# Designs tried in a protein design run: peptides against a protein of PDB entry 3EFO. Part 27

Target 1, 262 residues: chain A of PDB entry 3EFO
Amino acid sequence: SQLADLYKSCETDALINFFAKSAFKAVLHQPLKVIREILVNQTAHMLACYRKNCASPSAASQLILPDSMKVLPVYMNCLLKNCVLLSRPEISTDERAYQRQLVMTMGVADSQLFFYPQLLPIHTLDVKSTMLPAAVRCSESRLSEEGIFLLANGLHMFLWLGVSSPPELIQGIFNVPSFAHINTDMTLLPEVGNPYSQQLRMIMGIIQQKRPYSMKLTIVKQREQPEMVFRQFLVEDKGLYGGSSYVDFLCCVHKEICQLLN

## One batch from the design tools (peptide)

Design b1_p16_1_s1 (made by RFdiffusion4, then SolubleMPNN; from b1_p16_1, 8 letters changed)
Fold by OpenDDE base, seed 5:
Structure b1_p16_1_s1 (fold): chain B 262 residues (1-262), chain A 16 residues (1-16)
Amino acid sequence: as target 1 above (262 residues)
Amino acid sequence: MEELIEEIDYISANLD
């Protein structure tokens, strides 16, 4: 059907770009609460329409998502949790304005990466491999105290170190004997010159080459105060300011769809 | 992302 074809043509990355720009434009004219409600409503209506007109018969208790929109709720939740749409006093007006301006100029690929960052397990690097490590889910559950992770969203780059990260890797990256000796005030990695250091720098370079803006590097130690900023980019999890996890949002969307169809 | 999709499929099929 024509409607089925329409849904097949809709890709999550394009939809999120559209919704983000639409919402961020609306910020100038409507209250944030209304904008968030509209986004949830639009998501629910879109999926309700699919279920009603395109999906195969299934139990009402199930959430049915088109193949091209499987991760739409995840991205939509990320959008809803973005500082531009949050009414929290902890978020400065300048930060909202800045991010709003940036997103308004982003292409589909840029906004996709912005709302769902890449999280790479650096501690698993094979110095003999030319391939990037496979990205893991943007969740605290994928972090480990023994691990080192690189996170990038097109604007920021974080190097997160677990409290029990391997000393040999710490020495390889920072040329210091232990976790405690790492200086987190640095915005650049030292040029140690060993294979592991070079490999990491290469990876960082590859990530940077794909982005229009130079990403600032932030070194983050687990359990230190600055880690809280890093955790905001673990977008699948609950937000620091009361934002829902993606699972919670799925439940929310499902309930809304049920209300629309029943 | 593939793992996430699989998890979403599982969750979606088991929602109350």
Scores: peptide ipSAE 0.583, ipTM 0.944, DockQ to the pose 0.822
Fold by OpenDDE base, seed 3:
Structure b1_p16_1_s1 (fold): chain B 262 residues (1-262), chain A 16 residues (1-16)
Amino acid sequence: as target 1 above (262 residues)
Amino acid sequence: MEELIEEIDYISANLD
C-alpha cells in the first residue's frame, strides 16, 4: 500500500531531525509541556497508523514498529529529555538558547549524533589497529569500573574513567601514577607520546573530524560530582530530572497507541 | 544499534 511504502521510506535519523527542528521552532511560541505532549502524540499517531494499516496481524498487546523506525522511540525519548524541551537547572538560559540554535541548523548526521552520542570503550584499544573501537550503548550498564570511555555528541566530549581504571592506561594517557592523581580540571590531554596516547588522540581526532564545532574535552572520574553531568548523556537511562528510560518510553508509547486504536 | 534493535524487538513483543 501507499502507506506501507511511506513507512519503508522513513528513517529514524531523518525523522528525529524533523521532530527536533519542529519542536525547537515551537519553543518560543508554545509551552514546553505542550510541545512535549505534541511530540509524544505525533509519535503515537504515526505508529498507531502503521499498526492499523500496515502491520501484519499480531496480538494487540505487542508494540509493532516499522523496521525503519525501530529506534525512533529511543531517539524521541532523547529529544524529550533534551535541555531545550526539558529545562534543567544546571543549564543556563544562554546554553539552552545556544543548543536550540545549533540544532536548528544541524543536518541529519549531526542531529543523530547529538541526540544519541557515541560511547567508545577506550580501555579496549589495540594500539596496533587503525580501527575505532565499536561503540557501546549509551547506558550506565555498559560502563565498567575498570574501564575508560570516550563519549561524544558533536558538541561535547567526555573522557570517563572508572574508579578501577588500569593504572597503566592512566599512566599512558595522563602520565600520572594513579586514578587519584588525575586532574579533572584539564581540558586537554597531555602530550605523553606513547602508542596508547597517540592512538587515543587519533580516535579523538577522527571523532572531531567532519564536526562543525570543536568539542571541548571534559575529564570525568567515576563517583565524583561531575559524573552527574556525564550521566545525562547516557540517553538510554532514566534521567535525573524526570526523564524516562527508553524502555519506559516504549511502554508509554505503546499505551498511547492502544488508546488510539481501542 | 543492532543490539538495541534486538532488545527493542524483544521488549515490544513482551509488553503487557
Scores: peptide ipSAE 0.582, ipTM 0.945, DockQ to the pose 0.840; fails the geometry check
Fold by OpenDDE base, seed 1:
Structure b1_p16_1_s1 (fold): chain B 262 residues (1-262), chain A 16 residues (1-16)
Amino acid sequence: as target 1 above (262 residues)
Amino acid sequence: MEELIEEIDYISANLD
């Protein structure tokens, strides 16, 4: 059917770009609460329509998502948790305004990265490989106290270090003997010159490549205060200021769909 | 992303 074909062709990245721009435009004339409600309703209606008209019969207890929209709820939850729509107190008014304007001009690829960051396990780098390490899920559950991770969302870049990160890697990256000696006030990595450092810098360069804005680097130590900011970019997890985990949001969407269809 | 999709499939099939 034409409707089935429509859902098949509708990609999540395009949808989230559209929804984000629509929502951020609406901020100018609608309360944030209303905007969030509209987004949830639109998501539910879209998926309810699919279930009603396109999906094979299934148990009512199951959430049915078209293949092209499997991760739509994840991204939608990220949008709902964005500082522009939540007005989180740790973000200044100017920053919220800035982010709103940025998103309004983002292409599909930019917004996709913005709402779901890349999280790379840097401690697993193969200095002989030219390939980027495989990204891990944006969740605290994927972090390791023994690991070093690079997170990037097109605007910000974080280098997160576990409290038990390997001293040899710390030495290789920062040219200091231990975790305690790392200066988190630095926004640039030192030019150490060893293969590992060079590889990391190359990776950072690749991530920065073709991005419209230069990403500021923030070095984050596990269990230090700045880590709280970093954790907000672990978008699959529950937010600090009322944002749900993606799992919780799936449940929410399912309930809304059921209400629409029953 | 593939892992996430698999997890979503699992969760979606086992919602309360």
Scores: peptide ipSAE 0.579, ipTM 0.944, DockQ to the pose 0.847
Fold by OpenDDE base, seed 4:
Structure b1_p16_1_s1 (fold): chain B 262 residues (1-262), chain A 16 residues (1-16)
Amino acid sequence: as target 1 above (262 residues)
Amino acid sequence: MEELIEEIDYISANLD
């Protein structure tokens, strides 16, 4: 059917781009609560329509998602938790306005990265490899106290360091003997010149490639106050200020769909 | 992303 074909052709990244721009435009004229409700309703309606008209019969307890939209709830949840739609006290009004303006001009690839960042385990780098480390899930559960992670969303770049980060890596990146000696006020990595430092800089360069904006670097130590900002980019997790985990959002969407179909 | 999709599939199939 035409409808089935439509769902097959839909891509989450395109949908999120559309919904984000629509929502961010609406911020100027509608209350944030209303905008969030609209987004949830739109998501539920889209998926309810699929279940009703395109999906095979299944138990009511199951959430049925088109293959091309499997991660739509994840991204939608990210959108709902964004500082533009859900005001964050740690981000200034000007910053929210700035992000809104940026997203309004983002292409599909840019907005995809913006709402679901890349989280790279830097501590696993092979200095002899030209390959980027595989990204891990954007969740605190994937962090390690012994690890070093680079997070990038096209606007911000964070270098997160676990409290038990290997001293040799600390030395390699910062040319200091230990975690305690790292200066988090730096916005640039020192040019240490060793293979590990060079590899990290290369990776950062690759991440920056083809991005329309220069990402500022923030160095974050685990368990320090600035880490709270970093954690908000772990978009799969429950938000600090009432935002749901993606799992909770899946449940929410499922309930809404059931209500629409009953 | 594949892992996430697999997890979503599992969760979706086992919701209350």
Scores: peptide ipSAE 0.579, ipTM 0.944, DockQ to the pose 0.863

Design b1_p16_1_s2 (made by RFdiffusion4, then SolubleMPNN; from b1_p16_1, 7 letters changed)
Fold by OpenDDE base, seed 5:
Structure b1_p16_1_s2 (fold): chain B 262 residues (1-262), chain A 16 residues (1-16)
Amino acid sequence: as target 1 above (262 residues)
Amino acid sequence: MEELIKEIDEIAKNLD
């Protein structure tokens, strides 16, 4: 059907770009609460329409997502949790304005990465491999105290170190004997010159080459105060300011779809 | 992302 073809042509990355720009434009004219409600409503209506007209026969109340929009709720939740759409006093007006301006100029690829960052397990690197490690889910559940992770969203780059990260890797990256000796005030990695250091720098370079803006590097130690900033980019999890997890949001969307169809 | 999709499918299957 024509409607089925329409859904097949829709891609989550394009949709989130559209919704983000639409919402961020609306910020100038409408209250944030209304904008958030509209976004949830639009998401529910799109999915309800699919369920009603395009989905295969199943339980009437079952959540069914089209293949091209499987992760749409995840991205939509990320958008809803963005500082531009939050009415929290902890978020400065300048930060909202800055991020709004940035997103308004982003292409589809840029906004996709911005709303759902890459999280790479650096501690698993094979120095003999030329391939990037496979990205893991943007959730605290994928972090480990023994691990080292690189996170990038096109604007920021974080190197997160677990409290029990391997001393040999710490030595390789920072040329210091232990976790405690790492200086987190540095915005650049030292040029240690060993294979592991070079591999990490290569990976960082590859990530940077794909982005229009130079990403600032922030070194983050687990359990230190600055880690809270890093955790904001673990977008699948609950937000620091009361934002829902993607699972919670899925449940919310499902309920609204049911209300629309019943 | 593939893992996430699989998880979403599982969650969706249980939401009725």
Scores: peptide ipSAE 0.567, ipTM 0.943, DockQ to the pose 0.726
Fold by OpenDDE base, seed 3:
Structure b1_p16_1_s2 (fold): chain B 262 residues (1-262), chain A 16 residues (1-16)
Amino acid sequence: as target 1 above (262 residues)
Amino acid sequence: MEELIKEIDEIAKNLD
């Protein structure tokens, strides 16, 4: 059907770009609560339409997602949890305005990265490889106390260190003997010069080269106060300020779809 | 994303 073809042609990254810009355009003219409700409603309506008109026969109440939109709820949840729409108290008015303006000009690739960051397991680096490590899911469940992770969303870059990070890696990156000696006030990694340090810097460089804006580096130690800021970028998880996990959001969307179809 | 998609499929399957 025509509708089926339409859904096949849709891509989540393009949709989230559209929804983000639409929502952010409305911020100055509509209450945030209304905007959020509209976004949820639009998501549910789109998926309800698919379920009704395009999905294969199944239980009427079963959640069925188009292949091209399976991760749409995840991204939509990320959008809903964004500081522009939630008005987080720790974010200044200027920063919120700045992010809004940036997103309004972002391409599909930029907005995709912005709403769902890359989280790279740096502790798994092979100094002999020229390949970037495979990104892991943006969730606390993917972090390890023994690990070191680099997170980037096109605007911010974080280097997260587990409390049990290998001393040899800490030495390699920071030229200090232990986790406790790492200075989290630094915004630049030292020029240590060993292969591991060079590899990490190369990776950071590659990530930066793909983005139009310079990302400030923040060093984050596990279980320290700044980690709370970092955790906000683990977008699959439940938010600190009432934001849902992606699973919870899926359930929410499913319920709304059922309401629309029943 | 592939892993996430698989997980979503599993969740969706169980949401009746």
Scores: peptide ipSAE 0.567, ipTM 0.944, DockQ to the pose 0.743; fails the geometry check
Fold by OpenDDE base, seed 4:
Structure b1_p16_1_s2 (fold): chain B 262 residues (1-262), chain A 16 residues (1-16)
Amino acid sequence: as target 1 above (262 residues)
Amino acid sequence: MEELIKEIDEIAKNLD
């Protein structure tokens, strides 16, 4: 059917770009609560329509997602938790305005990265390899106290260091003997010149490639106050300000779909 | 992303 074909052709990255821009435009004229409700309703309606008209027979209440939209709830949840759509005193009006303007000009690839960042395990780097490390899930559960991770969303770049990060890696990156000696006020990595440092810088360069904005680097130590900011980019998890995990959001969407179909 | 999709599939199967 035409409808089935439509769903097959839909891509989550394009949809999230559309929804983000639509929502961020609406911020100027509608209450944030209404905007969030609209987004949830739109998500539920799209998926309910698929369940009703396109999905294979199954249990009436079974959650069925089109292949091309399986991660849509994840991205939608990220959008809903974005500071632009939240009225929290912890986030300045200027910051929301800034992010809003940026997203309004983002292409599909840019917004995809923005809403679901890359999280790379830097501690696994092979200095002899030209390949980027495989990105891990954007969740705290994927971090390790012994690990070092690079997170990038097209606007910000974070270098997160576990409290038990290997001293040899610390030395390689920062030319200091231990975790405690790392200066988190730095916005640039020192040019140490060893293979590991060079490899990391190369990776950072690759991540920066074809991005419209220069990402500033923030060095984050585990268990320090600035880590809280970093954790907000672990978008699969429950948000600091009451935002749901992606799993919770899936459940929410499922309930809405059921309500639409019964 | 593939891992995430697999997890979503599993979650979906368990949602009644």
Scores: peptide ipSAE 0.568, ipTM 0.943, DockQ to the pose 0.755
Fold by OpenDDE base, seed 1:
Structure b1_p16_1_s2 (fold): chain B 262 residues (1-262), chain A 16 residues (1-16)
Amino acid sequence: as target 1 above (262 residues)
Amino acid sequence: MEELIKEIDEIAKNLD
């Protein structure tokens, strides 16, 4: 059917770009609460329509997502948790305005990365490989105290270090003997010159490549105060300001779909 | 992303 074909061709990255820009435009003339409700409703309606008209026979209450929109709820939840759509006093007006303007100009690829960052396990780098390490899920559950991770969302770049990260890697990256000696006030990695350092810098360069903005590097130590900021970018998890995990949001969407179909 | 999709599928199966 034409409708089935439509769902098949509809890509989540394009949808989230559209929804983000639509929502951020609406901020100018609608209350944030209303905007959030509309986004949830639109998500539910879209998926309910698929369930009703396109999905194969199954249990009436079963959650069925089209393949092309399988991760749409994840991205939608990220959008809902964005500072632009949150009425929190902790977020400055300037920050909201800034991010709103940025997203309004983002292409599909930019917004995709913005709402779901890349999280790379740097401690697993193969200095002989030219390939980027495989990204891991953007969740705290994927971090390791023994690991070093690079996170990038097109605007910010974080280098997160576990408290038990390998001293040899610390030496290789920072040219210091231990975790405690790492200066987190630095926004640039030192030119150490060893293969590991060079590989890391190359990876950072690749990530920065073709991005419209230069990403500022923030070095984050596990269990230090700045880690709280870093954790906000672990988008699958619960948000600092009451945002739900993606799982919780899936449940919410499912309930609303059921309400629409019953 | 593939892992995430797989997880979502599993979650969806349990949401009835």
Scores: peptide ipSAE 0.560, ipTM 0.941, DockQ to the pose 0.736

Design b1_p16_1_s3 (made by RFdiffusion4, then SolubleMPNN; from b1_p16_1, 9 letters changed)
Fold by OpenDDE base, seed 4:
Structure b1_p16_1_s3 (fold): chain B 262 residues (1-262), chain A 16 residues (1-16)
Amino acid sequence: as target 1 above (262 residues)
Amino acid sequence: MDELIEEIDKLSSTLE
């Protein structure tokens, strides 16, 4: 059907860009609570329409998502948890205003990365490879105390170090003997000059490539206070300020769809 | 992303 074809052609990244800009525009003249409700309702309504008119026959209560929108709930949840749509005193008005303005000018690729960051396991780097390591899920469950991870969302770049990060990697990156010696106040990695350091710098360069903004680097040690900021970018997880996990949100959307169809 | 999609597929199948 024509409708089915439409859903097949709709990409989640384009939709989230649209929803984000629409919501962020609405922030100026509508209560945040209303905006969030609208976003959820729109998501549920869209998916309910698919379930009703396009999905193959199945249990009426079963959640069925079109292939092109399977990750839409994930991205929508990320949008809903964004500081622009939250009235949290912990987030400055300036920060919300800044992010709002940035997103309003983002293309589809930019907003996709912004709402769902890349999380790369740096500790698995092969210095002889020119390939980027495969990104892992943006969840704390994918972190390892023995690992080093690079997170980037187009605006921020974090280098997260587990408390048990390999000393040899720490030496390679920072030219210090241990985790405790790492200075987290630095915004640039030292030019150590070894193959691992060069590889990491190359990766960072690739990530920065074609991005409209220069990403500030923040070095984060596991279990230190600044890690809380980093964890906010693990967008699949439950948010610090009451945001749901993607699973919880998926359940919420499912219930909403069922209500619409009954 | 593929892993996430697979997980969502599994979750969707169990959500009734």
Scores: peptide ipSAE 0.426, ipTM 0.905, DockQ to the pose 0.740; fails the geometry check
Fold by OpenDDE base, seed 3:
Structure b1_p16_1_s3 (fold): chain B 262 residues (1-262), chain A 16 residues (1-16)
Amino acid sequence: as target 1 above (262 residues)
Amino acid sequence: MDELIEEIDKLSSTLE
């Protein structure tokens, strides 16, 4: 059907770009609570329409998502938890205004990265390989106390270090003997010059490529206070300021869909 | 994303 074809053509990245810009524009004229409710409502209605008109026969209450929109709830949850729509006390008014303006100008690729960051396990790097490490899901469950991870969302870059990260990697990256010696006040990695350092710098360079803004680097040590800021970018997880996990949000959306169809 | 999609598929199958 025509409607089925429409859903096949709807990609999550394009949708989230649209919803983000629409919502961020509405911020100037609508209460945040109303905007969030509208977004949830729109998401539910879109998916309810698919369930009603396009989905294969199944239980009436079964959650059925089109292939191209299966991760839409994840991204929508990310949008809803964004500081522009869900104000956080640690984010200044100016910063929220700045982010709003940035997103309003973002293309599809930029907004996708912004709302769902890349999280790379750089502790697994092969210095002899030219391949980037495969990104892992943006969740605390994917972090390891023995690992080192690079997170980037197009505006910020974080280097997260587990408390038990390998000393040899610490030495390779920071030229210090241990985790305790890492200075988290630095915004640039030292030029150590070894293959691992060079590889990491290359990866950071690749990530920075084709991004409109230079990403500030923040060094984050596990279990230190600044890690809380980093955790906010693990967008699949439950947020500290009223944000749900993607699973909880998915359940919420499902409930809303059922209410619409029953 | 593939893993996430698979997980969502699994979750969806259990949501009624």
Scores: peptide ipSAE 0.448, ipTM 0.911, DockQ to the pose 0.724
Fold by OpenDDE base, seed 5:
Structure b1_p16_1_s3 (fold): chain B 262 residues (1-262), chain A 16 residues (1-16)
Amino acid sequence: as target 1 above (262 residues)
Amino acid sequence: MDELIEEIDKLSSTLE
């Protein structure tokens, strides 16, 4: 059917771009509460329509997502947790305005990366390989006290270090003997010159490619105060300001769909 | 992302 074909042609990255721009435009004319409700309702209605008209027969209350939109709820939750749509006093008006304007100009690829960052396990790098490490889920559950991770969302780049990061890697990256010696005030990695350092720099360069803005690098030590900022980019988890995890949101959407179909 | 999709598939199958 034409409807089925429509869903097959709708990709999550394009949808999130559309919803983000629509919502951020609406901020100027509608209350944030209303905007959030509209986003949830639109998501539920779209998926309910698929369930009713396009999905294969299954249990009446079973959650069925089209293949091209399986991660849509994840992205929608990220959008809902964005500072532009939050009514929290901790978030400055300037920050809201800044991010709003940025997203309004983003293409599909830009917004995709912005709402769901790339998180790379740097501690697993093979200096003999030219391949980038596989990205892991943007969740605290994927971090390790023994690990080093690079996070990038097109605007910011974070190098997160676990408290038990391998000293040899710390030496390789920072040319210091231990975790305690790392200076987190630096915005550039030192040019140590060893293979590991060179590979990390190469990876950072690749990530920076084709991005419209130069990403600022922030060094983050586990259990230090600045880590809280980093954690905001672990978008699958519960938000710092009361946002839901992607699982919680998925359940919410499911309930809404059921209500629409009953 | 593939792992996330797999997890969502699993979660979806348990939601009723």
Scores: peptide ipSAE 0.420, ipTM 0.902, DockQ to the pose 0.691
Fold by OpenDDE base, seed 1:
Structure b1_p16_1_s3 (fold): chain B 262 residues (1-262), chain A 16 residues (1-16)
Amino acid sequence: as target 1 above (262 residues)
Amino acid sequence: MDELIEEIDKLSSTLE
């Protein structure tokens, strides 16, 4: 059907860009609570329409998502958990205004990365490869105390180090003997010159070159205070300020879809 | 992302 074709042609990245800009524009004249409700309702309505008109026969209460929108709830949840829409006092007005303006000008690729960051396990780097390591899901469950991860969302870049990070990698990256010796006040990696360091720098460069804004590097040690900021970018997880995990949100959307169809 | 999609598929199948 024409409707089915429409859903097949929909791209989640384009949708989230649209919803983000629409919501952030609405912030100027509507209460945040209303905006959040509208976003959830719109998500549910789109998916309910698919369920009703396009989905194959299945249990009436079963959640059925079109292929093109399977990750839409994930991104929508990320949008809902954005500081612009949360209105938490812990976030300055300037920060909200700044992020709002940035998103309003973002293209599809930029907003996609912004709402769902790239998390790379750099401890697995093959120094003989010029390819970027495969990104892992943005969740605490994907981190390892023995791992080193690079996170980038187009605006910020974090280098997260587990408490049990390999000393040889620490030496290779920072030219220090141990985790304890890493200076987290640094905003630039030292030019150690070994293959691993060079490859990491190359990766960081590649990521940066694809983005319109210069990303400041923040070095984060596991279990130190700054890690809490880093964890906010693990967007699949429950947010610090009451935001749901993607699973919880998916359940919420499912319930609303059921309400619309029953 | 593929892994996430697979997980969502599994979750969706169990949601009632």
Scores: peptide ipSAE 0.388, ipTM 0.893, DockQ to the pose 0.744

